# Designs tried in a protein design run: peptides against a protein of PDB entry 6JX3. Part 38

Target 1, 85 residues: chain A of PDB entry 6JX3
Amino acid sequence: AEFRLRPEISVAQTDYGMVLLDGRSGEYWQLNDTAALIVQRLLDGHSPADVAQFLTSEYEVERTDAERDIAALVTSLKENGMALP

## One batch from the design tools (peptide; made by RFdiffusion4, then SolubleMPNN)

Design b2_p18_1_s3 (from b2_p18_1, 10 letters changed)
Fold by OpenDDE base, seed 1:
Structure b2_p18_1_s3 (fold): chain B 85 residues (1-85), chain A 18 residues (1-18)
Amino acid sequence: as target 1 above (85 residues)
Amino acid sequence: MMLERGARSLSVPALAPR
């Protein structure tokens, strides 16, 4: 399934990294660089499997750990009202 | 740095480049 942000969520690039802003609540979530990279690739249309392959190729991480981190992030984004289910 | 009001952090374990 395609990863999509909720319509009220905006992406902003700041001096301190990527931020997801909820235009309704005014709250925003600052992502660390790794989380931002994952979100960016997902928004570009890459699957979680694509992202896991990318991470294991470019970074010191095992496939299982990459998959778990991606899944946890996606779950958090959905549960925190930033991504569509 | 300290986050502003309304700011939250969402992180995954930081990865080191190969």
Scores: peptide ipSAE 0.530, ipTM 0.787, DockQ to the pose 0.516
Fold by OpenDDE base, seed 3:
Structure b2_p18_1_s3 (fold): chain B 85 residues (1-85), chain A 18 residues (1-18)
Amino acid sequence: as target 1 above (85 residues)
Amino acid sequence: MMLERGARSLSVPALAPR
């Protein structure tokens, strides 16, 4: 399934990094650089497998660890109302 | 990964470039 943000969620680039903002409630989450990178690639249409391959090629991380990080982040985004199930 | 609602932060372990 395609990774998508909920319609009320906007992406904002700030001096402090990427922020996901709920336009209805005003609630927001500031992402660290690695989380932002993963979200950006998913929103660009890359699969979790694509993102894992990207991370292992560009950063000092093993495939299994990259996959776990991506899965955990996606789960958090869905459970906290930022991404569609 | 880590969610901290009070600090409004969403993080995964930081990675070092190769």
Scores: peptide ipSAE 0.498, ipTM 0.793, DockQ to the pose 0.369
Fold by OpenDDE base, seed 2:
Structure b2_p18_1_s3 (fold): chain B 85 residues (1-85), chain A 18 residues (1-18)
Amino acid sequence: as target 1 above (85 residues)
Amino acid sequence: MMLERGARSLSVPALAPR
């Protein structure tokens, strides 16, 4: 299934990196660089498997660890109301 | 510098480039 943000969520870049802003509540999440990279790739249409392959190629991480990190992040994004289920 | 009220962090383990 396609990864999508909820319509009330906006993406912004700050001096400290990517933030996801909830336009309704005003809450926002500051992502670390790795999380931001994953989100960017997912929003660009890459599957979690694609992103895992990308991470293992570009960074010092094993495939299983990359997959776990991506899955955990996606879960958090959904549970915190940032991404559509 | 600290985040404003209502700001939260969402992180995954930081990765080092190859």
Scores: peptide ipSAE 0.537, ipTM 0.788, DockQ to the pose 0.517
Fold by OpenDDE base, seed 4:
Structure b2_p18_1_s3 (fold): chain B 85 residues (1-85), chain A 18 residues (1-18)
Amino acid sequence: as target 1 above (85 residues)
Amino acid sequence: MMLERGARSLSVPALAPR
């Protein structure tokens, strides 16, 4: 299924990096650069497999670790009410 | 970033470019 943010979530760029803001609660989540990169690519329509391939090509990470990091991030985004199930 | 009320951090292990 396509990765999508919940409608109340907005994306902002700050001096500290990407932030996801919940317009209802006012909570916001600051992403580190790697997390932001993953989210950006997923929102652009790339699959988790596409993102894993990208990460292993551009960064010093093994495929298995990249896949685990992506899966963990997606799970966190869904569980914390930022991404649609 | 200094955490403010309602602020949280969500991180993936930082990666170094090849």
Scores: peptide ipSAE 0.533, ipTM 0.786, DockQ to the pose 0.530

Design b2_p18_1_s4 (from b2_p18_1, 10 letters changed)
Fold by OpenDDE base, seed 3:
Structure b2_p18_1_s4 (fold): chain B 85 residues (1-85), chain A 18 residues (1-18)
Amino acid sequence: as target 1 above (85 residues)
Amino acid sequence: MMLLPAPRSISVPALAPR
């Protein structure tokens, strides 16, 4: 299934990096650079497998670790109400 | 005075470029 943000969530690019804003609650979440990169790629329509391949190509990370990082991030975004299940 | 909500953080282990 496609990765998608909940309708009330918007993306803001700040001087400090990517921020996800909940327009209903006013809560916002700051992503570190690696998390932001993964989210951007997923929102652009890349699969988790595509993103893992991208990470292993451009960064010093093994495929298994990249896959685990992506899965953990996606889970966190869903559990914290930012991404659709 | 309006109290601003505190930001939360979501992170993935930082990666070093090749």
Scores: peptide ipSAE 0.602, ipTM 0.832, DockQ to the pose 0.468
Fold by OpenDDE base, seed 2:
Structure b2_p18_1_s4 (fold): chain B 85 residues (1-85), chain A 18 residues (1-18)
Amino acid sequence: as target 1 above (85 residues)
Amino acid sequence: MMLLPAPRSISVPALAPR
């Protein structure tokens, strides 16, 4: 399934990196640079497999670790109400 | 005057470029 943010969530670029903002509650979440990179690529329409390939090509990370990090991030974003299930 | 809450954090282990 396609990775999508919930309708009430918006993305803001700040001096300290990417932030996800809940337009209803006012809560917001700061992503570290690696998380932001993954989210950006997923939102651009890349599959998790595409993102894993990108990470292993550009960074010092093994495929299995990249896949695990992506999966954990997606799970966290869904469980914390930022991404659609 | 109450300060706004700090953001929550979502992180993935930082990666070093090749």
Scores: peptide ipSAE 0.603, ipTM 0.831, DockQ to the pose 0.468
Fold by OpenDDE base, seed 5:
Structure b2_p18_1_s4 (fold): chain B 85 residues (1-85), chain A 18 residues (1-18)
Amino acid sequence: as target 1 above (85 residues)
Amino acid sequence: MMLLPAPRSISVPALAPR
């Protein structure tokens, strides 16, 4: 399934990095640079597999670790109400 | 003035460029 944010979630860039804001609750979440990079690629329509390939090509990370990091991030975003199931 | 709630953090282990 395509990665999508919930409709109430907005993306903002701040001095502290990428922030996801829930327009209904007022809760917001700060992403570190690596998480932000993954989210940006997913929102651009890249699959998790595409993102893993990108990470292993551009950064010092093994494929298995990249895949785990992406999966964990996606799970966190879904569980915390930012991404659609 | 109501203070904004403190942001929560979601992080992935930082990666070093090749």
Scores: peptide ipSAE 0.603, ipTM 0.834, DockQ to the pose 0.505
Fold by OpenDDE base, seed 4:
Structure b2_p18_1_s4 (fold): chain B 85 residues (1-85), chain A 18 residues (1-18)
Amino acid sequence: as target 1 above (85 residues)
Amino acid sequence: MMLLPAPRSISVPALAPR
């Protein structure tokens, strides 16, 4: 399934990196650089497998670790009400 | 006066470029 943010979530770029803002609750979440990179690629339409390949090519990370990090991030975004199920 | 909500954090382990 395609990765999508919930409609009430806005993306902002700040001096501290990417921020996701919930327009209903006012809660906001700051992403570190690696998380932001993954989210950007997913929102651009790349699959988790595509992103894992990208990460292993550009960064010092093993495929298994990249896949786990992506899966954990996606789960967190869904559980915290930022991404659609 | 209501304080702004504090930010929460979501992080993936930092990666070093090759």
Scores: peptide ipSAE 0.600, ipTM 0.831, DockQ to the pose 0.468

Design b2_p18_2_s1 (from b2_p18_2, 5 letters changed)
Fold by OpenDDE base, seed 3:
Structure b2_p18_2_s1 (fold): chain B 85 residues (1-85), chain A 18 residues (1-18)
Amino acid sequence: as target 1 above (85 residues)
Amino acid sequence: SSFGRLDAPEYRPRRRPL
């Protein structure tokens, strides 16, 4: 299914990296560069498979590892209330 | 300083051979 943020979540770009802001609770989560890259591409409409291909082409990471890392991040985003199930 | 962090593993960029 399509990756989507929850409606109360907004994205902010800061000098310290990407931040996801919960407009209701006021909580915010900072993402490191890899996580931000994954989220950005997913929000741009790329599938997890697309993102994995991108990561393996740009970085020294194996396809299976990239796929697991993407899946783990997506799971975390959902579990922490930032992405829709 | 952040409420929380959501990180993914850091990778080495592929470098073009010299």
Scores: peptide ipSAE 0.632, ipTM 0.859, DockQ to the pose 0.733; fails the geometry check
Fold by OpenDDE base, seed 1:
Structure b2_p18_2_s1 (fold): chain B 85 residues (1-85), chain A 18 residues (1-18)
Amino acid sequence: as target 1 above (85 residues)
Amino acid sequence: SSFGRLDAPEYRPRRRPL
């Protein structure tokens, strides 16, 4: 049960950051740097726990907060139809 | 403008020695 994008979703890089584009509907979402970093690492196969460890090592954030932020983003990506359930 | 935004909280980078 790894994190995966839906097949119709593409990743694009813009001058303003990462964008996820639904190739069927044309809907798209822009991600800030933190969200993009999380998504990139998840797509690379890192677990949420791996990502939390990375965030707490690189940034001034507590483990519990990092875990919550990752979970919230994953939930949003799934609910907005970008990530597979 | 974007259809939507999915942002995560921004954090301060941990300082590194120069």
Scores: peptide ipSAE 0.627, ipTM 0.858, DockQ to the pose 0.744
Fold by OpenDDE base, seed 2:
Structure b2_p18_2_s1 (fold): chain B 85 residues (1-85), chain A 18 residues (1-18)
Amino acid sequence: as target 1 above (85 residues)
Amino acid sequence: SSFGRLDAPEYRPRRRPL
């Protein structure tokens, strides 16, 4: 399954980090650097498994923990109406 | 402040060889 944002969601790069904006409701969420990195890679077409591999290579995190962190973020993005189910 | 925040855990970068 491909990770995709909902069509009403815009991505903004700010001096403070990545922001996702819902153009219909006006709601928006700021992402910290780790979340932004995960989202960017997913949007570039990398699978969650790819992202986990990347994280474990670049950061002091175990594979299982990275996978759990990615899954939790993806779930939040879907539940908050930013990513398609 | 933002309407909401979606954060993921912060990790320590792996050190690179000199």
Scores: peptide ipSAE 0.625, ipTM 0.858, DockQ to the pose 0.741
Fold by OpenDDE base, seed 4:
Structure b2_p18_2_s1 (fold): chain B 85 residues (1-85), chain A 18 residues (1-18)
Amino acid sequence: as target 1 above (85 residues)
Amino acid sequence: SSFGRLDAPEYRPRRRPL
């Protein structure tokens, strides 16, 4: 239930946005602003439902779309080795 | 450039009341 990064993953802020770095493989992934916002809120302890509510209140996005976007990003983060399963 | 990109859709911010 809790969203967590894998222990080998570090977060870095760059001039071009948030980066997740794998300290073991050296692979790193750049996140755009929307993805970074979602990850930041999840890491702060907000649930996906909380994040969806936040997105729909601040941006022109429907709840269902926000929920799918969050789920898709979380899946990608897990599949790419950034987040714990 | 980065090794990879993990992006989410970009949204328009809701307009603030005048």
Scores: peptide ipSAE 0.629, ipTM 0.858, DockQ to the pose 0.731

Design b2_p18_2_s2 (from b2_p18_2, 5 letters changed)
Fold by OpenDDE base, seed 2:
Structure b2_p18_2_s2 (fold): chain B 85 residues (1-85), chain A 18 residues (1-18)
Amino acid sequence: as target 1 above (85 residues)
Amino acid sequence: SSFGRLDAPEYAPRVRPL
């Protein structure tokens, strides 16, 4: 279960954080720093479990909460057409 | 053109011993 962006989606770094751009529709989405961190690690090949472990180690968040937050973000990215199902 | 937001909860960094 590899996390991948759709081919039409590109990543841009802006002064206000990470943005995902749809090159076909022109739609774009701003990610806050937590979301960007999760996406970056997933794109680097880390599993959701790896990301959860990272978050709990670096931040004041419980494992269950981190897992839920990651899953929710991944679901949103897929449902909003940024990530492949 | 308008943009959307996809945010995740903000967390406080864990403090490491000095």
Scores: peptide ipSAE 0.621, ipTM 0.871, DockQ to the pose 0.873
Fold by OpenDDE base, seed 5:
Structure b2_p18_2_s2 (fold): chain B 85 residues (1-85), chain A 18 residues (1-18)
Amino acid sequence: as target 1 above (85 residues)
Amino acid sequence: SSFGRLDAPEYAPRVRPL
């Protein structure tokens, strides 16, 4: 399934990194650089497998770890109401 | 500070030959 943010979520770029803002509740979440990179690639249409391949190619991380990190982040985004299930 | 944080592990860049 396609990774998508919930319609009420906006993306903002700040001096401190990527922020996801919930326009309804006013809650907002800051992402570190790795999380932002993953989210950006997913939003650009890359699959989690694509992102894992990218991470393992560019960074010193094993495929299994990259896949787990991506899955964990996606789960958190969904559970915190940022991404559609 | 943000309301919350959503972080992923940070990785070292791979070193490639010139």
Scores: peptide ipSAE 0.618, ipTM 0.871, DockQ to the pose 0.734
Fold by OpenDDE base, seed 4:
Structure b2_p18_2_s2 (fold): chain B 85 residues (1-85), chain A 18 residues (1-18)
Amino acid sequence: as target 1 above (85 residues)
Amino acid sequence: SSFGRLDAPEYAPRVRPL
């Protein structure tokens, strides 16, 4: 259940925010600040519950909404080939 | 421009006391 990127995915920081790059296909995705924050904390080893607590403490978002947003992003990352299942 | 976007909803920061 640990969140991990696929081995072909690289992380880059740009003037426009975090970018995930697929070294095989050449495709790349830009993340907004919220998505980048979630991904960074997950990669640092925080659980989705940890991330939800962090978001609700720092931002005007309810716990249920934060949990839904995290789950939706994780699903997208997996379905788009960036994160391991 | 990026090939794709992976965005999450934007939130307002909570106000913290001085």
Scores: peptide ipSAE 0.615, ipTM 0.871, DockQ to the pose 0.743
Fold by OpenDDE base, seed 1:
Structure b2_p18_2_s2 (fold): chain B 85 residues (1-85), chain A 18 residues (1-18)
Amino acid sequence: as target 1 above (85 residues)
Amino acid sequence: SSFGRLDAPEYAPRVRPL
């Protein structure tokens, strides 16, 4: 299943990084550069496996660690109401 | 400040030869 944001969530770029804004509640979450990179690639249609491969190619991270980091972020995005289940 | 933060671990870029 593809990664998708909930319809009420908007993406904004700020001087401090990517922000996800809930247009209904007004809640918003700041993402650091790594999280933003993961989200951007997922929204572009890359699978978590694709993202893990990208991260291990460009950064000093092992495949297993990248996979865990991606899964943890996706879980957080879903649990905090930003991504669809 | 933000309502919340959702961060992922930071990684060092891989070094490539020139």
Scores: peptide ipSAE 0.613, ipTM 0.870, DockQ to the pose 0.741

Design b2_p18_2_s3 (from b2_p18_2, 5 letters changed)
Fold by OpenDDE base, seed 4:
Structure b2_p18_2_s3 (fold): chain B 85 residues (1-85), chain A 18 residues (1-18)
Amino acid sequence: as target 1 above (85 residues)
Amino acid sequence: SSFGFLNAPEYKPRERPL
C-alpha cells in the first residue's frame, strides 16, 4: 500500500527539522534527520524496500536494521494519526 | 494539543571513495 499522510496533516520545514502538524487537533511532531529522510522518500513514491536500500548504501547500517527502523517509524506515524492506515 | 518528537536512529554516513 502507498504511504500517505492524512489530509489534515501539514508538512513544515523548520531550522531544526521537519514538522508534521495536525490542523484539527493542533498536535505536532518534529522529525529528526533520519525520520525526515525516510518520510520524504516514502512520500516521493519509494517503497520501504527502496528506502532500506538507500539507507544501507549511504549509511553504515545493516539492511535488516534499516527495514526495522522504517517499519517502526511508519507504525508510529500511523498510530499518532499522521499517516493513513 | 501537544508537541512531540518522532525520531529514527541516527546513522553514520559511509565513507565515499576518492
Scores: peptide ipSAE 0.615, ipTM 0.867, DockQ to the pose 0.949
Fold by OpenDDE base, seed 5:
Structure b2_p18_2_s3 (fold): chain B 85 residues (1-85), chain A 18 residues (1-18)
Amino acid sequence: as target 1 above (85 residues)
Amino acid sequence: SSFGFLNAPEYKPRERPL
């Protein structure tokens, strides 16, 4: 299944970086640059494999580590109610 | 708190020719 945010989640670009806002609860999460990059690429339709390839090509990170980091972030997004399961 | 941080590890950019 493709990565998708829950309908109640909005994306905002702020001076401090990307923020995900829950329009129902009012809770929001600020993403650091790496998390924002991953989320943006996933939302643009790239697969986790695509994102891992991108990260390993642009940054000093091994493929396995990139894949683990992506998976961990996606898990957090789902568990915190930001992304659809 | 309604505000949180959602982070991923930060990486060093690979060097590339200018």
Scores: peptide ipSAE 0.614, ipTM 0.866, DockQ to the pose 0.868
Fold by OpenDDE base, seed 2:
Order: sequence, then structure tokens, then C-alpha cells
Structure b2_p18_2_s3 (fold): chain B 85 residues (1-85), chain A 18 residues (1-18)
Amino acid sequence: as target 1 above (85 residues)
Amino acid sequence: SSFGFLNAPEYKPRERPL
């Protein structure tokens, strides 16, 4: 399934990292560098498997751990109302 | 309205040849 943000969510780049802003509620979430990297690649059309491969190639992380971390982040984004189900 | 954090684990970059 394609990863997509909800239509009310805006992406902003700040000096302190990526921020996702809900234009309706005013809630916003700051992403650390790893989360931002994952979200950026997903929004660019890469699959979670693609992102996991990228992470394991660039960072000292095992494939299984990368996959789990991506899945956990995606779940959080959906549960916090930023990503579409 | 509130501000929160959504983090993923921070990883050490792999060493690369120069």
C-alpha cells in the first residue's frame, strides 16, 4: 500500500528537523533525523522494503531491526492522524 | 493544540571509503 499523508497534514522543514502539522487541529509533530529520512523516502514512493534496504546500507542497523523501526513509525503516523490508513 | 515528537531510533552511519 502506498504511504500517504492525510490531506490536512503539511510538511515543514525547520532548522531543528522535519515537522508535520495538522492544519485543522493545530497539532504538530517534530521528527528526528531517522524518522524524517524514513518519511521522506516513503513519500518519494519507496516501499518499506526499499527503505529498509537503504537504512541497512547506510547505517549500522540489521535488516530486521530496520523493518521493525519503519513499521513502528508508520503505525505511529497513522495512529496520530498524520498518515492515511 | 500541542507539540509532540515522533522519533525513530538513531543509527550510526556506516563507514565509507573516501
Scores: peptide ipSAE 0.615, ipTM 0.867, DockQ to the pose 0.953; fails the geometry check
Fold by OpenDDE base, seed 1:
Structure b2_p18_2_s3 (fold): chain B 85 residues (1-85), chain A 18 residues (1-18)
Amino acid sequence: as target 1 above (85 residues)
Amino acid sequence: SSFGFLNAPEYKPRERPL
C-alpha cells in the first residue's frame, strides 16, 4: 500500500527540520534529518525497499539495518496518528 | 497542543570526492 499522511496532517519546513502538524488538535512532531529524508521519499512514491537502497548507497548503513529503521519509523508515524494505516 | 520528536538513526555519509 502507498504511504500517505492522514488528511489532517500537514508538512512544514523549518530551519530546524521537517515538522508534521495536526491541523485539528494542534499537535506536531519535529523530524530529524534521517526521518525527514525517509518521509520525503516515501511521500514521493518510493517504496520502503527503494528508500533502503537509497540509504545504503549514500550512507554507511547495512541494508538490513536500513530496512529496520524505515519500518520502525513508518510504524511510529502510523501509531502516532500521522500516517494512514 | 504538544510538541514532540520523531527521529530515525543518524548515518555517516559514505566517502566520495568533493
Scores: peptide ipSAE 0.613, ipTM 0.866, DockQ to the pose 0.933

Design b2_p18_2_s4 (from b2_p18_2, 6 letters changed)
Fold by OpenDDE base, seed 3:
Structure b2_p18_2_s4 (fold): chain B 85 residues (1-85), chain A 18 residues (1-18)
Amino acid sequence: as target 1 above (85 residues)
Amino acid sequence: MSFGRLDAPAYRPRVRPA
């Protein structure tokens, strides 16, 4: 399924990194560089497989580990109310 | 308002010719 943020979630770029803002609760989550990169590519329409390929080409990470890290992040985004299930 | 962090593992960049 397509990765999408919940409608109440907005993206902000700050000097300290990417932030996801919940317009209803006021909560916000700061992402580190790796998480931001993954989220940005997913929002741009790349599949998790595309993102894994990108990560393995740019960073010293194995494909299997990249795939696990992407899946874990997506799960966290959904469980923390940022991404649609 | 409540602040949180959501991090993914940090990776070492691959060395590129430059």
Scores: peptide ipSAE 0.592, ipTM 0.843, DockQ to the pose 0.947; fails the geometry check
Fold by OpenDDE base, seed 1:
Formats: C-alpha cells, sequence, structure tokens
Structure b2_p18_2_s4 (fold): chain B 85 residues (1-85), chain A 18 residues (1-18)
C-alpha cells in the first residue's frame, strides 16, 4: 500500500531537522536524519523494500535490520497520527 | 500543543573509495 501522510500533517525543514506538524492540534514530531531519509524516500514513492535496499547499500546495516527499522518507524508514524493506515 | 521525537537508528556510512 502507498505510504501517505494524513491530510492535516505538514512537512517542515528546520535547522534541527525534519518536522511533521499537525495543523489542527499543533502537535509536532521531530525526526532525526535516518528517520527523515526513510520518510522522504517513502513519500517519493519508493517501497519499504526499495528503502531497505538503499539503506543497506549506503550504510553499515544488514537487510533484516533495515527492514525492521523501517517497519517500526512506519508503525510509529501511523500510531501517532501522522501517516494514513 | 506537544513536541515529540520519532527517531530511527543512526547508521555508519559505508566506506567508499575516493
Amino acid sequence: as target 1 above (85 residues)
Amino acid sequence: MSFGRLDAPAYRPRVRPA
């Protein structure tokens, strides 16, 4: 399924990193560089499998670990109301 | 309003030749 943000969520770039802002509640979440990279690639239309392949090619991480890290982040984004289920 | 962090693990870049 396509990864998409909820319509009330905006992306902002700050001096401290990527931020996802809920325009209705004002709640926001700051992402570190790894999380931002994953989210950016997913929003660009890459599948989680594509992102895992990218991470393992550029960083010292095993495929299985990259897949689990991506899945965990996607779950958190959905559970915290930033991404559509 | 509240602030939170959603972090993924930090990875070491793979060494590539210059």
Scores: peptide ipSAE 0.589, ipTM 0.840, DockQ to the pose 0.951
Fold by OpenDDE base, seed 4:
Structure b2_p18_2_s4 (fold): chain B 85 residues (1-85), chain A 18 residues (1-18)
Amino acid sequence: as target 1 above (85 residues)
Amino acid sequence: MSFGRLDAPAYRPRVRPA
């Protein structure tokens, strides 16, 4: 399924990086550069496999590790109410 | 409202030809 943010979630760019804000609860999360890059590519329509390939090409990370990192982040985004199931 | 972090591991960039 396509990765999507929940309707109440907004994206903001700050001096400290990407932030996701829940407009209903007021909860917000700052993402580091790696997490922001993954989220941005997923929102652009790239599959997790695409993102893993991108990460392994641009960074010194193994494919298996990249895939695990992407899956873990996606799970966290869903569990914390930022991404749709 | 509360502030949290969602981080992924930091990676070293691969070296590219100059």
Scores: peptide ipSAE 0.592, ipTM 0.842, DockQ to the pose 0.963; fails the geometry check
Fold by OpenDDE base, seed 2:
Structure b2_p18_2_s4 (fold): chain B 85 residues (1-85), chain A 18 residues (1-18)
Amino acid sequence: as target 1 above (85 residues)
Amino acid sequence: MSFGRLDAPAYRPRVRPA
């Protein structure tokens, strides 16, 4: 399944990192660098498996942990109304 | 309007050979 943001969500880059803004409610969420990296790669069309491979190559993280972290973030983005189900 | 945070765990970069 393709990872996509909801249509009302926009991406903004700030001095403090990536922010996802809900244009309808005004609610916004700041992402730390790891979360931003994951979201950016997913939005670029990389699969979660691709992202996990990337993370394990670039960072001191095991594949299983990377996969769990990606899944947890995606779930949070969906539950908080930023990503499409 | 409300501000929130969605963070993923911070990782240490792997050190690659120079």
Scores: peptide ipSAE 0.588, ipTM 0.840, DockQ to the pose 0.964

Design b2_p18_3_s1 (from b2_p18_3, 7 letters changed)
Fold by OpenDDE base, seed 2:
Structure b2_p18_3_s1 (fold): chain B 85 residues (1-85), chain A 18 residues (1-18)
Amino acid sequence: as target 1 above (85 residues)
Amino acid sequence: GKRPYVRPRIRRLGTLEV
């Protein structure tokens, strides 16, 4: 399934990293470097499996841990109203 | 070598008046 941000979400690149702003509620969230990297790749059309492969090739992380962390991030983004279900 | 891994995190910064 395609990962997409909700239409009301704006992406800003700041000195702090990636920030997601909800243009309706005003809620805004900061992503650390890893989260931003994952989101960017998902938005580019890569699957969670693709992203997990990328992470394991570049970082000291096991595949299962990468997959878990990606899934948890996606769930959080959906539950906090940033990504479409 | 591979880079140190930091788990992905999101942090609620607050609410802007929009």
Scores: peptide ipSAE 0.726, ipTM 0.912, DockQ to the pose 0.951
Fold by OpenDDE base, seed 4:
Parts: structure tokens; C-alpha cells; sequence
Structure b2_p18_3_s1 (fold): chain B 85 residues (1-85), chain A 18 residues (1-18)
């Protein structure tokens, strides 16, 4: 299924990196550079598999590790109310 | 060459008054 942020979530680019703000609760979350990159690509319509391929092509990471890290990030974003199930 | 890999992380910074 398509990766989407919940409608109440706003994305901000700050000096601290990418920040996701929940406009209802006020909670805000910082993403490190890798997490931000993954989220950006997913929002652009790339699949997790596409993102894993991108990571292994550009960074010193094995495919299985990239896939696991992407899955864990997506799960965290959903569980913390940032991404739609 | 490939760049060093840092695992993705998210961190709750706090709550803003909205």
C-alpha cells in the first residue's frame, strides 16, 4: 500500500533536520538524515524495495539491513501516529 | 564509492502549544 502521512502531520525542514509535527497533539519528532531520506522517497511514491535498492547503491549497507531498517522506521511512524496504517 | 551508513532514527522532541 502507498505510504502516506496522516493529514494532521506537517513536515518542516529545520537546522536540526526534518521534523514531523502533529497539528492536533502538538507532538513533534526529529528524523535523522537517513530517516528523512527514506520518508522523502516513500512520499514520492517509491516502494520500500525501491528505497532499499537506493540505500544499498549509495551507502555502505547490505540489502537485508536496509530492508529491516526501512520496515522498522515505517512501523515506528505508524505506531507513533505519523503515518497512515 | 559508497558513503557510511547511519541507521534511520526518529526522536520525539516535545510538544508545541497548537
Amino acid sequence: as target 1 above (85 residues)
Amino acid sequence: GKRPYVRPRIRRLGTLEV
Scores: peptide ipSAE 0.725, ipTM 0.911, DockQ to the pose 0.944
Fold by OpenDDE base, seed 5:
Structure b2_p18_3_s1 (fold): chain B 85 residues (1-85), chain A 18 residues (1-18)
Amino acid sequence: as target 1 above (85 residues)
Amino acid sequence: GKRPYVRPRIRRLGTLEV
């Protein structure tokens, strides 16, 4: 299934990086550069496999580590109410 | 070559009044 943010989530760019804001609860989260890159590519329609390939081609990371990190991030975004299940 | 890799991280900053 495609990766999507929940409808109440807004994206903001700050001096400290990407921030996701829940417009209902007011809870907000900061993403580091790698997390923001992953989220941006997923929102653009790339699959987790596409993102893993991108990471391994551009960064000093092994495929299995990239896949683990992407999966963990997606899980965190879902569990913390930012992404749709 | 390839760039140094930093693992993805999210951090809860707090709650704004809405």
Scores: peptide ipSAE 0.727, ipTM 0.911, DockQ to the pose 0.946
Fold by OpenDDE base, seed 1:
Structure b2_p18_3_s1 (fold): chain B 85 residues (1-85), chain A 18 residues (1-18)
Amino acid sequence: as target 1 above (85 residues)
Amino acid sequence: GKRPYVRPRIRRLGTLEV
């Protein structure tokens, strides 16, 4: 399934990192560098499996941990109203 | 070599008047 942000979500690149703003509710969230990297790659069309492979190639993380962290992030983004189901 | 890994995190900052 394609990863997409909800249409009311704006992305800002700030000195604090990536920020996602809900233009309807006004709620906004800060992503750390890893979360921002994952989101950017998913939005670019990479699958979660692709992202996991990228993480294990570039960072000191095992495949299973990368997969878990990606899945948890995606779930959180959906549950907090930033990403489409 | 590979870079240190930091787990992904999101943090709610607040609510802007929109």
Scores: peptide ipSAE 0.727, ipTM 0.911, DockQ to the pose 0.948

